# Peptides against a protein of PDB entry 8HF1: the designs that were tried, part 37

Target 1, 320 residues: chain A of PDB entry 8HF1
Amino acid sequence: NVMLYATKPTEVMVSFPHQEQVLTVTRLISAEIEKFYVSLDLMNIGVQPIRRSKSLQCLRDPSKKSFVKQLFNDFLYQMKEYGIYAASIAIISLIVEFDIKRRQAETLSVKLMHRTALTLCEKIRHLLVQKLQDMTYDDDDDNVNTEEVIMNFSTPKVQRFLMSLKVSFADKDPKDICCLVFVERRYTCKCIYGLLLNYIQSTPELRNVLTPQFMVGRNNISPDFESVLERKWQKSAIQQFRDGNANLMICSSVLEEGIDVQACNHVFILDPVKTFNMYVQSKGRARTTEAKFVLFTADKEREKTIQQIYQYRKAHNDIA

## One batch from the design tools (peptide; aimed at target 1 E11 I306 Y310)

Design b2_p18_2_s1 (made by RFdiffusion4, then SolubleMPNN; from b2_p18_2, 7 letters changed)
Fold by OpenDDE base, seed 4:
Structure b2_p18_2_s1 (fold): chain B 320 residues (1-320), chain A 18 residues (1-18)
Amino acid sequence: as target 1 above (320 residues)
Amino acid sequence: DEEEFKQLVEELFSEDLI
């Protein structure tokens, strides 16, 4: 038995300055969403029928209002954690979702609620795009998708992540790359995917090197409400990554749910490692020779992060 | 700058940091 010494990945920490991007636009957007919540609470949408899912648990279908608030709260989180460029992509996902919900609305009151949410998303999109354009000195190129604009309007965490990709993968052979990017929230997978598509397209050294894909976790609220389209997308995304047609996979807790992915040479943890299980499972995907396990920390949290990772490493070694 | 970025990268618990 050659104990294939599973080459322990090199664990890397990238520090970033804690800068709250106090932009006037972010304050305006937050205030418009709060004003909308007051209006939403006053809307009479009638008694929502309790849809019994076929699963014996009467999972209360979250009130149609609670779902609307969840999407905007997730958007506000993404704007804070990833910056206004990422927010300009995230808002498109809300527009698509609210348009679907508006079309599927069984009542005029529910249709109006989703229409009002959609109108707010369109206003937010215009405010974000305008702010991205205000710093393009060249009046002639309406293209807010340059490397410079992406970097300038991303949080320090995202800037360090993008730089990590550029330094790690510039001019490499695509076949030699197997990269995972872990994020906490399911909606962040789509947002970071859209950001990476634009960044890779704007960065010559990466255009023919990185092919991103994303996988969204199953909806913890009800697997039965997961659209047939989303399940087909997940299956296709995993297959593309297995076949080498994609070499960078953005995922949330999905790998904890028993999705078998090949051994990777890079694992990026874009959001804080909150659990020992997440540490072990994500690190356990970095199995190739010279594999890297990269995490990001704010300077103010550096010591706390080091101590937490040390405790997880110790606990892992005591079990192994 | 790539060199500025390299200064922000730390190998966790490399023998030189213990």
Scores: peptide ipSAE 0.324, ipTM 0.819, DockQ to the pose 0.164
OpenDDE base, seeds 1, 2, 3, 5: peptide ipSAE 0.039, 0.305, 0.026, 0.209; ipTM 0.695, 0.801, 0.658, 0.753

Design b2_p18_2_s2 (made by RFdiffusion4, then SolubleMPNN; from b2_p18_2, 8 letters changed)
Fold by OpenDDE base, seed 1:
Structure b2_p18_2_s2 (fold): chain B 320 residues (1-320), chain A 18 residues (1-18)
Amino acid sequence: as target 1 above (320 residues)
Amino acid sequence: DEEEYEKLVKELFSEDLI
């Protein structure tokens, strides 16, 4: 039995300074969302008809209010974890979702609720874009998509991630790149994808080198909320990555769903590794010769992260 | 920052950090 010792990937831990972004704009946005929650709790939307969702995992919010709060909480998380530039992209996803929900509203009260949420999202978008424009002399929306603006308005984690991409892939042959980027949340995939598109386009050394795609796990949304368009897009993105037409894939929890992804030479874990399965499965995708498995950690959490990885390595060796 | 970039290069090209 030649146990082909699959060459274990090189495990790298990139540290970043813990910086709480104490921006006036982030405080204002948080306060506006909190004020909106108070208003939302006072809204009488009546009893909504329970659609017989076949999936038990439908957040059957009979009030639809918890779903609205979830989207804004996810936005607040992304703003905190990735920065205001990422938040300016993330808010667009909320705008799209609330506009869809507003149009699909079965009652006037629910329509008004989603309209109020949408109005808040537009206000938040304006506040974010204005803050990004503070570094630009031109009022054109395209001028906020520079490498400098992206870097300055990203969290230290995202800055280190973007720098890691530049260091790893500058002026390389696109065919020699097979990169996975793991994130925890579905909405983060779209947000980081949009950020990467703008960053790659603004960074000459990565332009025509990296072609990003994203994929989201099916388990993160009930099948009833997964649009036919999203399912088609996910299949297309996977196929493009398999065919080499995309060489960087952003994914959330996808390996737990048995989605077969090819062997990669780079695996970035942008968010904390929370489970043994996530560690083993994500690391198990770094299978090429000289493959790298890159973790990001705040300096203050470095020791805790090392201990957690050590426990996962031990557990893996005890099972293998 | 150039020092930050050089540090990151050293981290990314290290043999095994964990």
Scores: peptide ipSAE 0.246, ipTM 0.864, DockQ to the pose 0.099
OpenDDE base, seeds 2, 3, 4, 5: peptide ipSAE 0.098, 0.190, 0.029, 0.025; ipTM 0.757, 0.811, 0.695, 0.621

Design b2_p18_2_s3 (made by RFdiffusion4, then SolubleMPNN; from b2_p18_2, 5 letters changed)
Fold by OpenDDE base, seed 4:
Structure b2_p18_2_s3 (fold): chain B 320 residues (1-320), chain A 18 residues (1-18)
Amino acid sequence: as target 1 above (320 residues)
Amino acid sequence: DEKEFEELEKELFSEDPI
C-alpha cells in the first residue's frame, strides 16, 4: 500500500477574472472559419473508402472533412481559453498538419480541400500576428515574443499560470524542480509548450531554470494511426523527463493511461478537473514533502469548483 | 457541509501562489 506513506500535497486554488477577450480579430477569425465550413460542406471529395484498421473495430476513419473541422474547432477553443498569443502558436500546428495532409492526398479534390484549409490558416496567422504587433509601441523590435506581449495577449487563466510559474521557480536550481502541467486536450499540450518556450526565453529568472517538454496522449481512435515519429517523440519526451533533462512536463489524460513518471513537487491543473480519476491520478503525482497541487478557477465558477473538490476529497477518503 | 465548505475554501486560498 504505497498510498499510506504519500505526503499529502498542499492544494492551492488560484482564481482569475472571467474576461471574455471580445477582440474584433477573434470575431473576424470565427466568422472566416464559419464561412469556410459552409464552403467545405459544398465540396465534393467523393466517397472515401473505409480503411479497415488492422484492429477488428471498424473505426470509421472520420470523414476527411470531419478531421478538418475538428482541427479548426480545437483552434477556436484554444483561442478562447488561452488567448490570441496562444492562438498564434496553435495555428502553426494546423498549418503543418494541413500541409502534410495536402502532400499525402490521393485525389485532386482532397488535395484542394487541404489547400483551401491551409490558405485560411495562413490568413488567420497574419491576422493574429498583426494584432500582436499593433500593441508593440516600440517600432523597432518585431519581436512579439516578449514577456509583456505574452501576458497582454493571454487570457487571465494563462496570466495567472505564468505568474505562478515565475513566483514558484524564479532563480531555483533546475534539479530541485519536477513539475507537471495538466491540460484537457492533446493539441493544447503543443500550444502551451510553445508559449512556455517563448515565456521562459523572455523571462531571465526562468531561462536556465525551466526546461519544458510535452506529452500527447495516444490517439483514442487507434494506436495504428499514430505515426512512428509521434510514438518515438513521446518515448523520447518521457525519457528526457525521467533523466532530468526536462523538469516541466505538459500532459493531457496520458497519466491515466499508465505512464509512470517520477514523483513531482509541483502539479498544475490548467483546465477544469472533469473526472475523479483525473483528480486522484494528478494529485497522486505530487508526492514530495513540499509538493504543491495548483488548481485554476474563474471567479464565477469558484463555488462550483470548491464543491467539486470537496466531493472528490470525500470520495477519495471513502476509498482510502 | 457549509462549515466544511468554508474550511476547504480557507485551505485552498490560504496560500496566494502569486
Scores: peptide ipSAE 0.284, ipTM 0.844, DockQ to the pose 0.819
OpenDDE base, seeds 1, 2, 3, 5: peptide ipSAE 0.272, 0.172, 0.104, 0.024; ipTM 0.867, 0.828, 0.777, 0.649

Design b2_p18_2_s4 (made by RFdiffusion4, then SolubleMPNN; from b2_p18_2, 7 letters changed)
Fold by OpenDDE base, seed 2:
Structure b2_p18_2_s4 (fold): chain B 320 residues (1-320), chain A 18 residues (1-18)
Amino acid sequence: as target 1 above (320 residues)
Amino acid sequence: DEEEYKKLVEELFKEDPI
C-alpha cells in the first residue's frame, strides 16, 4: 500500500496594514459618480422592450440604469481595494463597455445616457492619469508605468502581492512556475492582469520569467450573454496556460467543474476567502511537490482569518 | 541603503506559516 501522501501545500499568510488610501482625487471621483447617479435617476430613457431572458426569470431593469450603476460601483470597489493605479486600468474597461452600449443603443435617450457615462469615464481617466504623472518628471504615458509608480499608487494588499511575486519568482526559470491568482470579482481579473503586465515589464527580474493571463469564470447566471469573442478569448487563455505559454493565471472563480487546469506550485488568494468551496478548490490546485498556498489578510483581520482557515481545514478533514 | 530596504522588504514580506 503506497499511501500516495497527497503532498499538502505549504499554507502561508501575508499580512498587510489596514490603510485606506485617502487621496483628494479618490474623493473627487466618488463625488462625481454620486452627482452622475442623481442625474441618471432623473433621465427619462423611455420604456425599453422587456426582453425576457429565458434564463433569467428576473425582469431586467427596463431602464438599463442598474447596469450603468453596477459598472461604476465595481470601479469604485477596485479603486478602494487595489488603489488608483489599478483604477486607471479599470476605467478603460468601462470606457470600452459604454462605447459598445452607446453604439448598440436602440433609442436616442439610451444613446445619450451611455454617452454621458462615457464622458464621465474620460474625466475620471484624466484625473487618475494626472495623479500618476505627479510622481513623474515627464508627462509621457510610458513614464507612469514604472515599478515605483505602480507600488506607490497601489493599496498595501497589492504592494504585498507584487513583492511576494518578486521574492517568489525573481530570476527563476519560467518552466518551473505554474501560478494561480484568485480574486473575488470578474472585473478585477482584467484590472490585475493589466497591472501585472505593466509591473512585470517594469521589473527586470520578472520580464522574462512571468507571462500572465486572465480568465473570467463563466457567467453562471447568463452564459448566453458571453460574447463569442469572450468565449474564444477564455479558451485561448486556458490553452496558453496548459501549453506553458503562460505561467501565471488570474481567476475570479474557482475554475468551474470541467476546466481542467494542471497542478500548480503557487496559488495566491488576493481577496478574502469567503466560502469553504473557494478554500478547498483553490487549495486543491496547489498540488505539486513543494506547492505554496498564499493568503493575504489585513493585520486587524489576521486572527479571524486564521480561525476561519482552521474551521475550513477541520470541515475538509471531516469530508475527506 | 539597499540592505536596509531589503531588510524592510523582508520584514514586510514575513510569510506566517498557518
Scores: peptide ipSAE 0.239, ipTM 0.694, DockQ to the pose 0.103
OpenDDE base, seeds 1, 3, 4, 5: peptide ipSAE 0.092, 0.042, 0.027, 0.208; ipTM 0.728, 0.644, 0.653, 0.701

Design b2_p18_3 (made by RFdiffusion4)
Pose (drawn by RFdiffusion4):
Structure b2_p18_3 (pose): chain A 320 residues (1-320), chain P 18 residues (1-18)
Amino acid sequence: as target 1 above (320 residues)
Amino acid sequence: EPEVEFEDLDELLEEFEE
């Protein structure tokens, strides 16, 4: 009876070769951000509330410097984990966030700090577009070139995930498919969403089948990439997925709990599984029959992750 | 054409137990 309304989806793996080498432009951008941090640390903005540790044992920077550093560090993480083009999208989200803070800002000193951060972010955007541009010697067709650069300017993890996404839904009806993708970090959702938008408008077979939509938790990141203060579109993303308008969901541990959704055909956990409860809930989200469940881990982490999953399954058996 | 190998987790766990 439970299997009537419940389903044990087939759980599969997608291993990918994990490499440690990085590109030189990554070193250059790291140096540029380090120079910016060193300069900003001494910004000496108008006196701010003292921020100490959780236990007050060690001091902390003012909340605003912490926020700027946090955003820059998130951008660096997105670049380290998902390739150059992931950073190319994520830098636009940083531009939008710094513009919004400039609008919200309430002092000349803080405003100046945010404007200069915007300037550096735009310089970084131009740097990313520059490396992305210095590969058009391969060919001139920007669509297939977008597909090729995405395959080449991305980590093996990103290449493998997008490969599995293409193969799983090559020419199926958009109506027939209902899939979710889970990622860990906040701005990673918007970053990878924009990457999927580019890839959907980069391939002929997937062009009219997949509809990517992303949503995150609180501290709601901006939904657009336009910096126009107001937008005309009003319909929400969750309501879209419930209404079938969107079929590809990019969320981060938000939809895993509570949020009712129709039974989904596929679930892709882009970032490695960490918590037993979250594993159980994410698997349960693939509530439809013949549901397919996908995981991505590094080759080096294969034994550890498989052992951990055995621990989880055995724990499920033990509890039962 | 692209290719992807989908590994069955049950088979991997059986091999792990062995």

Design b2_p18_3_s1 (made by RFdiffusion4, then SolubleMPNN; from b2_p18_3, 6 letters changed)
Fold by OpenDDE base, seed 5:
Formats: structure tokens, sequence, C-alpha cells
Structure b2_p18_3_s1 (fold): chain B 320 residues (1-320), chain A 18 residues (1-18)
């Protein structure tokens, strides 16, 4: 019995300092969102007809206010966890979503609500871009997409991630790279994808080396937000990654949906590993010879992370 | 210069078993 020791990936931890970036701009943005929530709570949107669809009646918030708050809360999370540069990308997704919802609004009151949210997003975008421009001599929007600006306006976690990519993949053959990046949230996939496109374009050592793509889990998508375009994008993204036209895939919860992704030589876990299944499934994608599995942890959570990985390894060995 | 420090998880976990 040749126990084919499935080549266990090399598991590596990268620690980063926990810095709360307390910038004046982030405080201003948070205060504007809170003021907006107060105004939103006062808006009379009327009782929307609960379409009794027979499937799992997620009680659609009859006011659709919860959805608006969810998007802004997700944005605030992106800004906190990934930084101002990532937030400048994340806000574009909100602008697109609120514009779609404004156009799809069945009532004038709902249309006005989404218009007000959109106007706030445009203001937030301006505040973010203006802050990014503080480091540029020229007022051109394109000058904010430099390696220096991206690094300086990213959180320590994102800085360490980008540096890890640069160290791992600088001047490598694109064909030798099969990389997965796992994140917790759907909006993070799009945000980190946009950030990586700009970072790769601004980093000569990664130009023509890394071709990123992203896919998001269906379970994290309200059925109301799963556009036909997003489903087409997911299918295209998976196919590009299978065909080798993309060599870095950003994923949220994709493994739980039975999406067959090929064996990879690099797996990055950008967000904390919260479940045993996430650990086993993500690690189980690092199957090539010399595969690397990279975890990112804040210094303050380092010990807790190590203990959690120990428990997951023990549990995995008891099942094997 | 930002440095990336890599720690081997196998080494770290062996320390917990002692």
Amino acid sequence: as target 1 above (320 residues)
Amino acid sequence: SLSVEYEDLDELLEELEK
C-alpha cells in the first residue's frame, strides 16, 4: 500500500500590525452615513406589496431600507478592513447598485430613497479620491493608481498581501502560477479584484505575470441581486481560470457551492478562517507539488489563530 | 521598507504540543 502521502501544502502565517487608520476622511464618511441613516429612518416609503413567492420568503424589508443600510455597512467594513484605496473601488459597486435600484424603483418614494443614497455615494467617492490625490502632484484621476498610493492607503493586511504577491510571483512564468485568494464577503472579491488590477498594472514585476479574476458565492447573494450579468461573469471567470487565461482567482465561499476549481500551487486566505470547512476546503485546493497555503493574521489575534488552526488540524486528522 | 515575515505553521504548532 503506497500511502500516496497527498503532498501536504506548506502552511505559512503572515502577521500584520493592527492599526486602526483613524483618518479624518474616514470619520467624515462615517458621520455622513450615520446622518443618512437618520434621514432614511424618517423616510416614509409606504408598505410595499409583499409578493408571496412560494419559496423561502425572506421577509423582504417592506421599506427596502435594510438593503440600503447593508450596502453602506459593507462599504464601511471594506474601508476599515482594506483601507481608503480599497474603499474608493468599493464605492463604485454601491453607485452601480443604487443606480440600478433607482431605475427599477416601482414608486417615487423608493426612487427618491435610492437617488439620495446614490448622491451620498458620489460625495463619498469624491472625498476618497480627493484624499488619494493628496499624495499626487497632478489632479489627474489616473495618478492615484500608482503602487505608492495603493500601498500607502491600504491597511497593513493588504500591504502584506500585496508584498507577498510581489515576492511570490515577481518575474515568474504566468503558466507556473495557479493562485486562489479567499475572502469572506462578496463585495471584497470585487474590491480586491479592482485593487489588484491597478496594483498589477502599476507594478512592472507583476505586469503580464498575474492575470486576476474573481467569483462570488451564490449563497451570499440575495436572489434580488443575482443579475444575469453576474451569473455570466461567474461562468466566464471560472472558464478563464480553467483555460489558464487567468492565473489568480479571488473567491468568496465558492467551495461550498461545489464549483470545481483546479488544483492550485498557491492559496491565500486574506480574511480570518472562521470555520473548519473553510480551512479544509481552501487548504484542499493547494494540491500541487510545493503548494503554499498562506494565512494572514493581526498580531493581536496571532495566538488565537494558531490555536484555531491546531484544533482544525486535529479535527481533520481524526476524520482522515 | 515593508518586510513580509513568514512563519511556518508546522513549527508553531509543534510548540503547542510541547
Scores: peptide ipSAE 0.376, ipTM 0.857, DockQ to the pose 0.747
OpenDDE base, seeds 1, 2, 3, 4: peptide ipSAE 0.367, 0.374, 0.356, 0.368; ipTM 0.850, 0.854, 0.850, 0.854

Design b2_p18_3_s2 (made by RFdiffusion4, then SolubleMPNN; from b2_p18_3, 7 letters changed)
Fold by OpenDDE base, seed 3:
Structure b2_p18_3_s2 (fold): chain B 320 residues (1-320), chain A 18 residues (1-18)
Amino acid sequence: as target 1 above (320 residues)
Amino acid sequence: SLTVEYEDLDKLLEELEK
């Protein structure tokens, strides 16, 4: 009976300064979204059918005002937590979503609502891109994807994350890398994926080293809202990671539900650990010899984070 | 110079138990 001693990963904490990036552009964008919410509340879109799921959770119809507000609130969160560079990528996902819903609209009033939301997203995109270009002497959109622009327009958290990737993986063999990156929100997976593609392409030491993928966990929302395309993407992304065609996977907390991913040598927790289950399951993926489990914390939340990890370790040892 | 400081969680938690 070889007791496979589960090798405990080395657990590391990275602190970052709490800086509220108060740019004029972020204030303007926030004000435009608030103005849009006032206008949205005044729109008459008629009575929307309530789809009741079996779980009594009122599945909000994606055509409802509340869903439009949710997407913009998620965008505002991403802009605050990850910076204006990440926001320039996140806004494209909103544009795609509102264009799909505009085409699927059953009524003229719902179609107009999604058109108005789309027009706001295009204005926001323009404001963000213009601000990124202010640091590039050239008006060419391709020049905004430099390592310098990405770093300067990212939050301290994202800066420390990107630096940690560079220090950990510069000039390594891609076969020796199996990395997971955990984020809280499903929409953040795609945003951070787009940011990493641009960062890796702009960083010579990483170009042929890191191949990222992303996986959005199965929405506990009815399988009816998972497009056939999203399900195909998830299967393809997991398979590429298993086959070693991708060596970095970005995922939301929904990896809890039994995605059989190989043992990883690096696990990064980009967002605060909010639950015991998230801590245990994410840490449980760092199983190789010399595996690293990396947490990011704001300096102001450092003591609270340490206390929370202490309580989670104690609870885990009491169950084991 | 952007520096990344790594703190060992095992060491930090051992200090809380003392």
Scores: peptide ipSAE 0.365, ipTM 0.854, DockQ to the pose 0.723
OpenDDE base, seeds 1, 2, 4, 5: peptide ipSAE 0.354, 0.355, 0.283, 0.362; ipTM 0.847, 0.849, 0.740, 0.854; seed 4 fails the geometry check

Design b2_p18_3_s3 (made by RFdiffusion4, then SolubleMPNN; from b2_p18_3, 6 letters changed)
Fold by OpenDDE base, seed 5:
Structure b2_p18_3_s3 (fold): chain B 320 residues (1-320), chain A 18 residues (1-18)
Amino acid sequence: as target 1 above (320 residues)
Amino acid sequence: SLTVEYEDLDELLEELEK
């Protein structure tokens, strides 16, 4: 019995400098959001009847204010973790969501709240786009989607990730690529997807090589907040990846939900590995003989990351 | 040029066992 030792993937760590991008624009945006929170707390939108759904669905904030704050806090996280360019994409998702919520508003007060949030998002978008344009020499070319602009306005983590993709996949056959990219948050999937579309289009070596898709986990938002459109998108994205019509899948916690994804030759963990289950499930998708498993860590967290991976490997070997 | 430095995790973990 030749125990075909399932060839363990090559595990690689990529370190990046912890740079707090202290830009004036990020401070201004944060201050505008904080000012908005003060105004939001003063808004009387009435107590909405708590529909006692029998399921332990998180008590819908009777004011719907917590949901608004959550979206802006998620945006601030995207801006901090991925940079201004990623934030310019992330803000579009907020604009879309607040416009939907404004249209679905049952009361004038709730409609006004979502309108005020939307107006703030439009202001933030303008500030971000204006900052991206500061690097375009040609006043006439509003094209902020160049490789240079993307790289310069991305965090060191995203810069290293994009460079790792370029080095790994430049001029390769698309059929030889089956790549997963794991992120922690739902909104990060859409943000990084939009960033990758623009980066791939602006990078000749990756153009027609990488075809990205994204998949969002169901657990982070009540099924009641998942649009029918998002559920259709997820099913389509999975099918495209299975059929080989997409060769790079960005996902958050999807494997923990029992979504069957094919064996991959590349797995990137863009965000810190916070759970043993995430480590085992993500690594367990890198099953080809030449499979690579790539972790990204800040230099300041390098030692802690190594120690955490050691503990996860030990725990995995004790169960296997 | 942004250099990407790759570190092998097996090598790094063997150093922790010593």
Scores: peptide ipSAE 0.369, ipTM 0.853, DockQ to the pose 0.738
OpenDDE base, seeds 1, 2, 3, 4: peptide ipSAE 0.350, 0.352, 0.351, 0.285; ipTM 0.843, 0.843, 0.846, 0.737; seed 4 fails the geometry check

Design b2_p18_3_s4 (made by RFdiffusion4, then SolubleMPNN; from b2_p18_3, 7 letters changed)
Fold by OpenDDE base, seed 5:
Structure b2_p18_3_s4 (fold): chain B 320 residues (1-320), chain A 18 residues (1-18)
Amino acid sequence: as target 1 above (320 residues)
Amino acid sequence: SLSVEYEDLDELLKELEA
């Protein structure tokens, strides 16, 4: 029971300015997605064949339109919350998912829907990459994956997170690091993982120090659509983290699934803590003597965050 | 170097208990 073994890590809060990156490119992308939603609503996908298995029926949007909208809404969220650099990574996940779905399409109408979504994703990717290249003055260095580009095109939250990693782990022994990073959404795990790979590779002080992995919760919507590859990846990622071959793990709500992860010395909460259980479970992983528990909050939400943590601590102390 | 400012939550929460 993670609650019974709650150590007292050093709990710290990092505030960041709430800056909506009002970029012309983000407005253009949002407008293109909105136009696509109007087009999607007008698409006649027909009656999807009801597969006879009762258990699978309730979870399948018969139009498959809701799932397409969900993926683009998750992308828009990532672009807003993490910035356009993170969005350039996130869009690749959408491309992969829609390509799989296009290949699995049972009807021409569904195939066309996923093709249209893919075309939009490629347009979005191009717009994002072009904007990242605008800061590279040197026409010859097509490498948008520099520390400078990553930092400049990340939100203040992500900037503070990356700086916190650099300050905390620069030139340390990889064996002394056991770090968890908690995010709210499944797709954010992959996005932040891709961002961290590029950031670590561009940051000499971290290249041989941090080895990231990610875990995503089981897809409650379709365990059958979790590719055998994704399930193998999750098992491999957990094992690599247990074996010390990875020392930073990005997690969503996966701790609720009873994944026993080793005691960590750093726990970062990148997104707002929405539940008492998330607070206790994530904090309960910071179990070393010098463990740090780091929260990130927007300045505008600072007071609310402090009040929430106060209530969670009080509730935890009443149970302990 | 952009310094990350860390606020101690124990200090902040003591102010709410007072």
Scores: peptide ipSAE 0.410, ipTM 0.872, DockQ to the pose 0.769
OpenDDE base, seeds 1, 2, 3, 4: peptide ipSAE 0.402, 0.403, 0.388, 0.400; ipTM 0.866, 0.868, 0.864, 0.868

Design b2_p18_4 (made by RFdiffusion4)
Pose (drawn by RFdiffusion4):
Structure b2_p18_4 (pose): chain A 320 residues (1-320), chain P 18 residues (1-18)
Amino acid sequence: as target 1 above (320 residues)
Amino acid sequence: EFEEFEEGEVVYEKIPEV
């Protein structure tokens, strides 16, 4: 009876070769951000509330410097984890966030700090577009070229995930498919969403089948990439997925708990599984029959992750 | 043992039941 309304989806793996080498432009950008941090640390903005540790044992920077550093560190993480083009999209989210803070800002000193941060972010955007541009010697067709650079300017993890996404839904009806993708970090949702948008508008077979939509939790990141203060589109993403308008969901541990959704055909956990409860809930989200469940881990982490999953399964058996 | 399913250029590894 439970299997009537409940389903044990087939759980599969997608291993990918993990490499440690990085590109030179990554070193250059790291140096540029380090120079910016060193300069900003001494910004000496108008006196701010003292921010100490959780236990007050060690001091902390003012909340605003902490916010700027956090955003830059998130951008660097996105770059480290998902390739150059992921950073190319993520830098636009940083530009939008800094422009919003400039609008919200209430002092000349803080405003100046945010404006200069915007300037550096735009320089970084131009740097990313520059390396992305210095590969068009391969060919001139920007669509297939977009597909090719996405395959080439991404980590094996990103290449493998997008490969599995293409193969799983090559020419199926958009109506027939209902899938979710889970990622860990907040701005990674918007970054990878923009990457999927580019890829959907980069391939002929996937062009009219997949509809990517992303949503995150609180401290709601901006939904657009336009910097126009107001937008005309009003319909929400969750309501879209419930209404079938959107079929590809990019969320980060937000939809895993509570949020009712129709039974989904596929679930892709882009970032490695960490918590038993979250594993159980994410698997349960693939509530439809013949549901397919997908995981991505590094080759080096294969034994550890498999052992962890056996611990989970045995724990499920033990509890039962 | 693990079972492998090939689809296009992707290999899916099925985790055995415990």

Design b2_p18_4_s1 (made by RFdiffusion4, then SolubleMPNN; from b2_p18_4, 7 letters changed)
Fold by OpenDDE base, seed 5:
Structure b2_p18_4_s1 (fold): chain B 320 residues (1-320), chain A 18 residues (1-18)
Amino acid sequence: as target 1 above (320 residues)
Amino acid sequence: DFEYIEEGDVVYTVLPEV
């Protein structure tokens, strides 16, 4: 009985400096969102008719104001954690969502609320794009999607992630790549996907090497609020990844849903590992020979991260 | 002592086996 010891992935950690991006533009955007929250709290949108939708989530905010605040709070998180380039992509998702909600508004007051939110998002988008253009010396090439612009306007975490992708995959055969990127939040999947599309297109060594897709976990949205389009997108993205038409998948909490994803040779954990289950499930996808499991940590959290991973590894070895 | 792997401008810290 040769116990085929399943080849354990090489577990590695990349450290990045904890720099608070002290950009004037980020402070301005945060201040505009806070002013909007004060205005939003003063808005009388009336009691929304309690649709007896059996979904517990419809019962929580009769004003729909908390959902608006949640989207802006998520955007502020994206801007802080990933940088202003990622924020310029993230804001587009808010624009789309608020435009849909504006059109679906049953009352004039709710329509006006979503319109005001949309106008703020358009202002934020303009401020972000203008700041990205400050680095383009060529007045004629409005191309804010260069490798240099992406790198300079990304957080140290995202910079190290992109550098790690470049060194890992430059000039490789796309068939030899099966990569997972785990993120914590749903909207981060779309944001990092958009960032990677632009980065790959601007990086010659990656253009024909990496084909990204993204998948969002169902756990945060009542199945009743999951659009038919989102469900179709998820199924298509998974199928493309299974068929090898995509070789990099960005996902949040996908493994909790019992989604059967193939064995991968690279697993990146872009956000902090918060649970033992997340560690075991994500690591458990790195099953090929020479598989790499890559963690990202701030320098200030390095020791704490190492200790936490050590505890998870010990606990995993005691169960295996 | 941690093992380090340098690949270009990226430094990887190898997490020690348990």
Scores: peptide ipSAE 0.551, ipTM 0.940, DockQ to the pose 0.841
OpenDDE base, seeds 1, 2, 3, 4: peptide ipSAE 0.546, 0.543, 0.548, 0.541; ipTM 0.937, 0.937, 0.940, 0.938

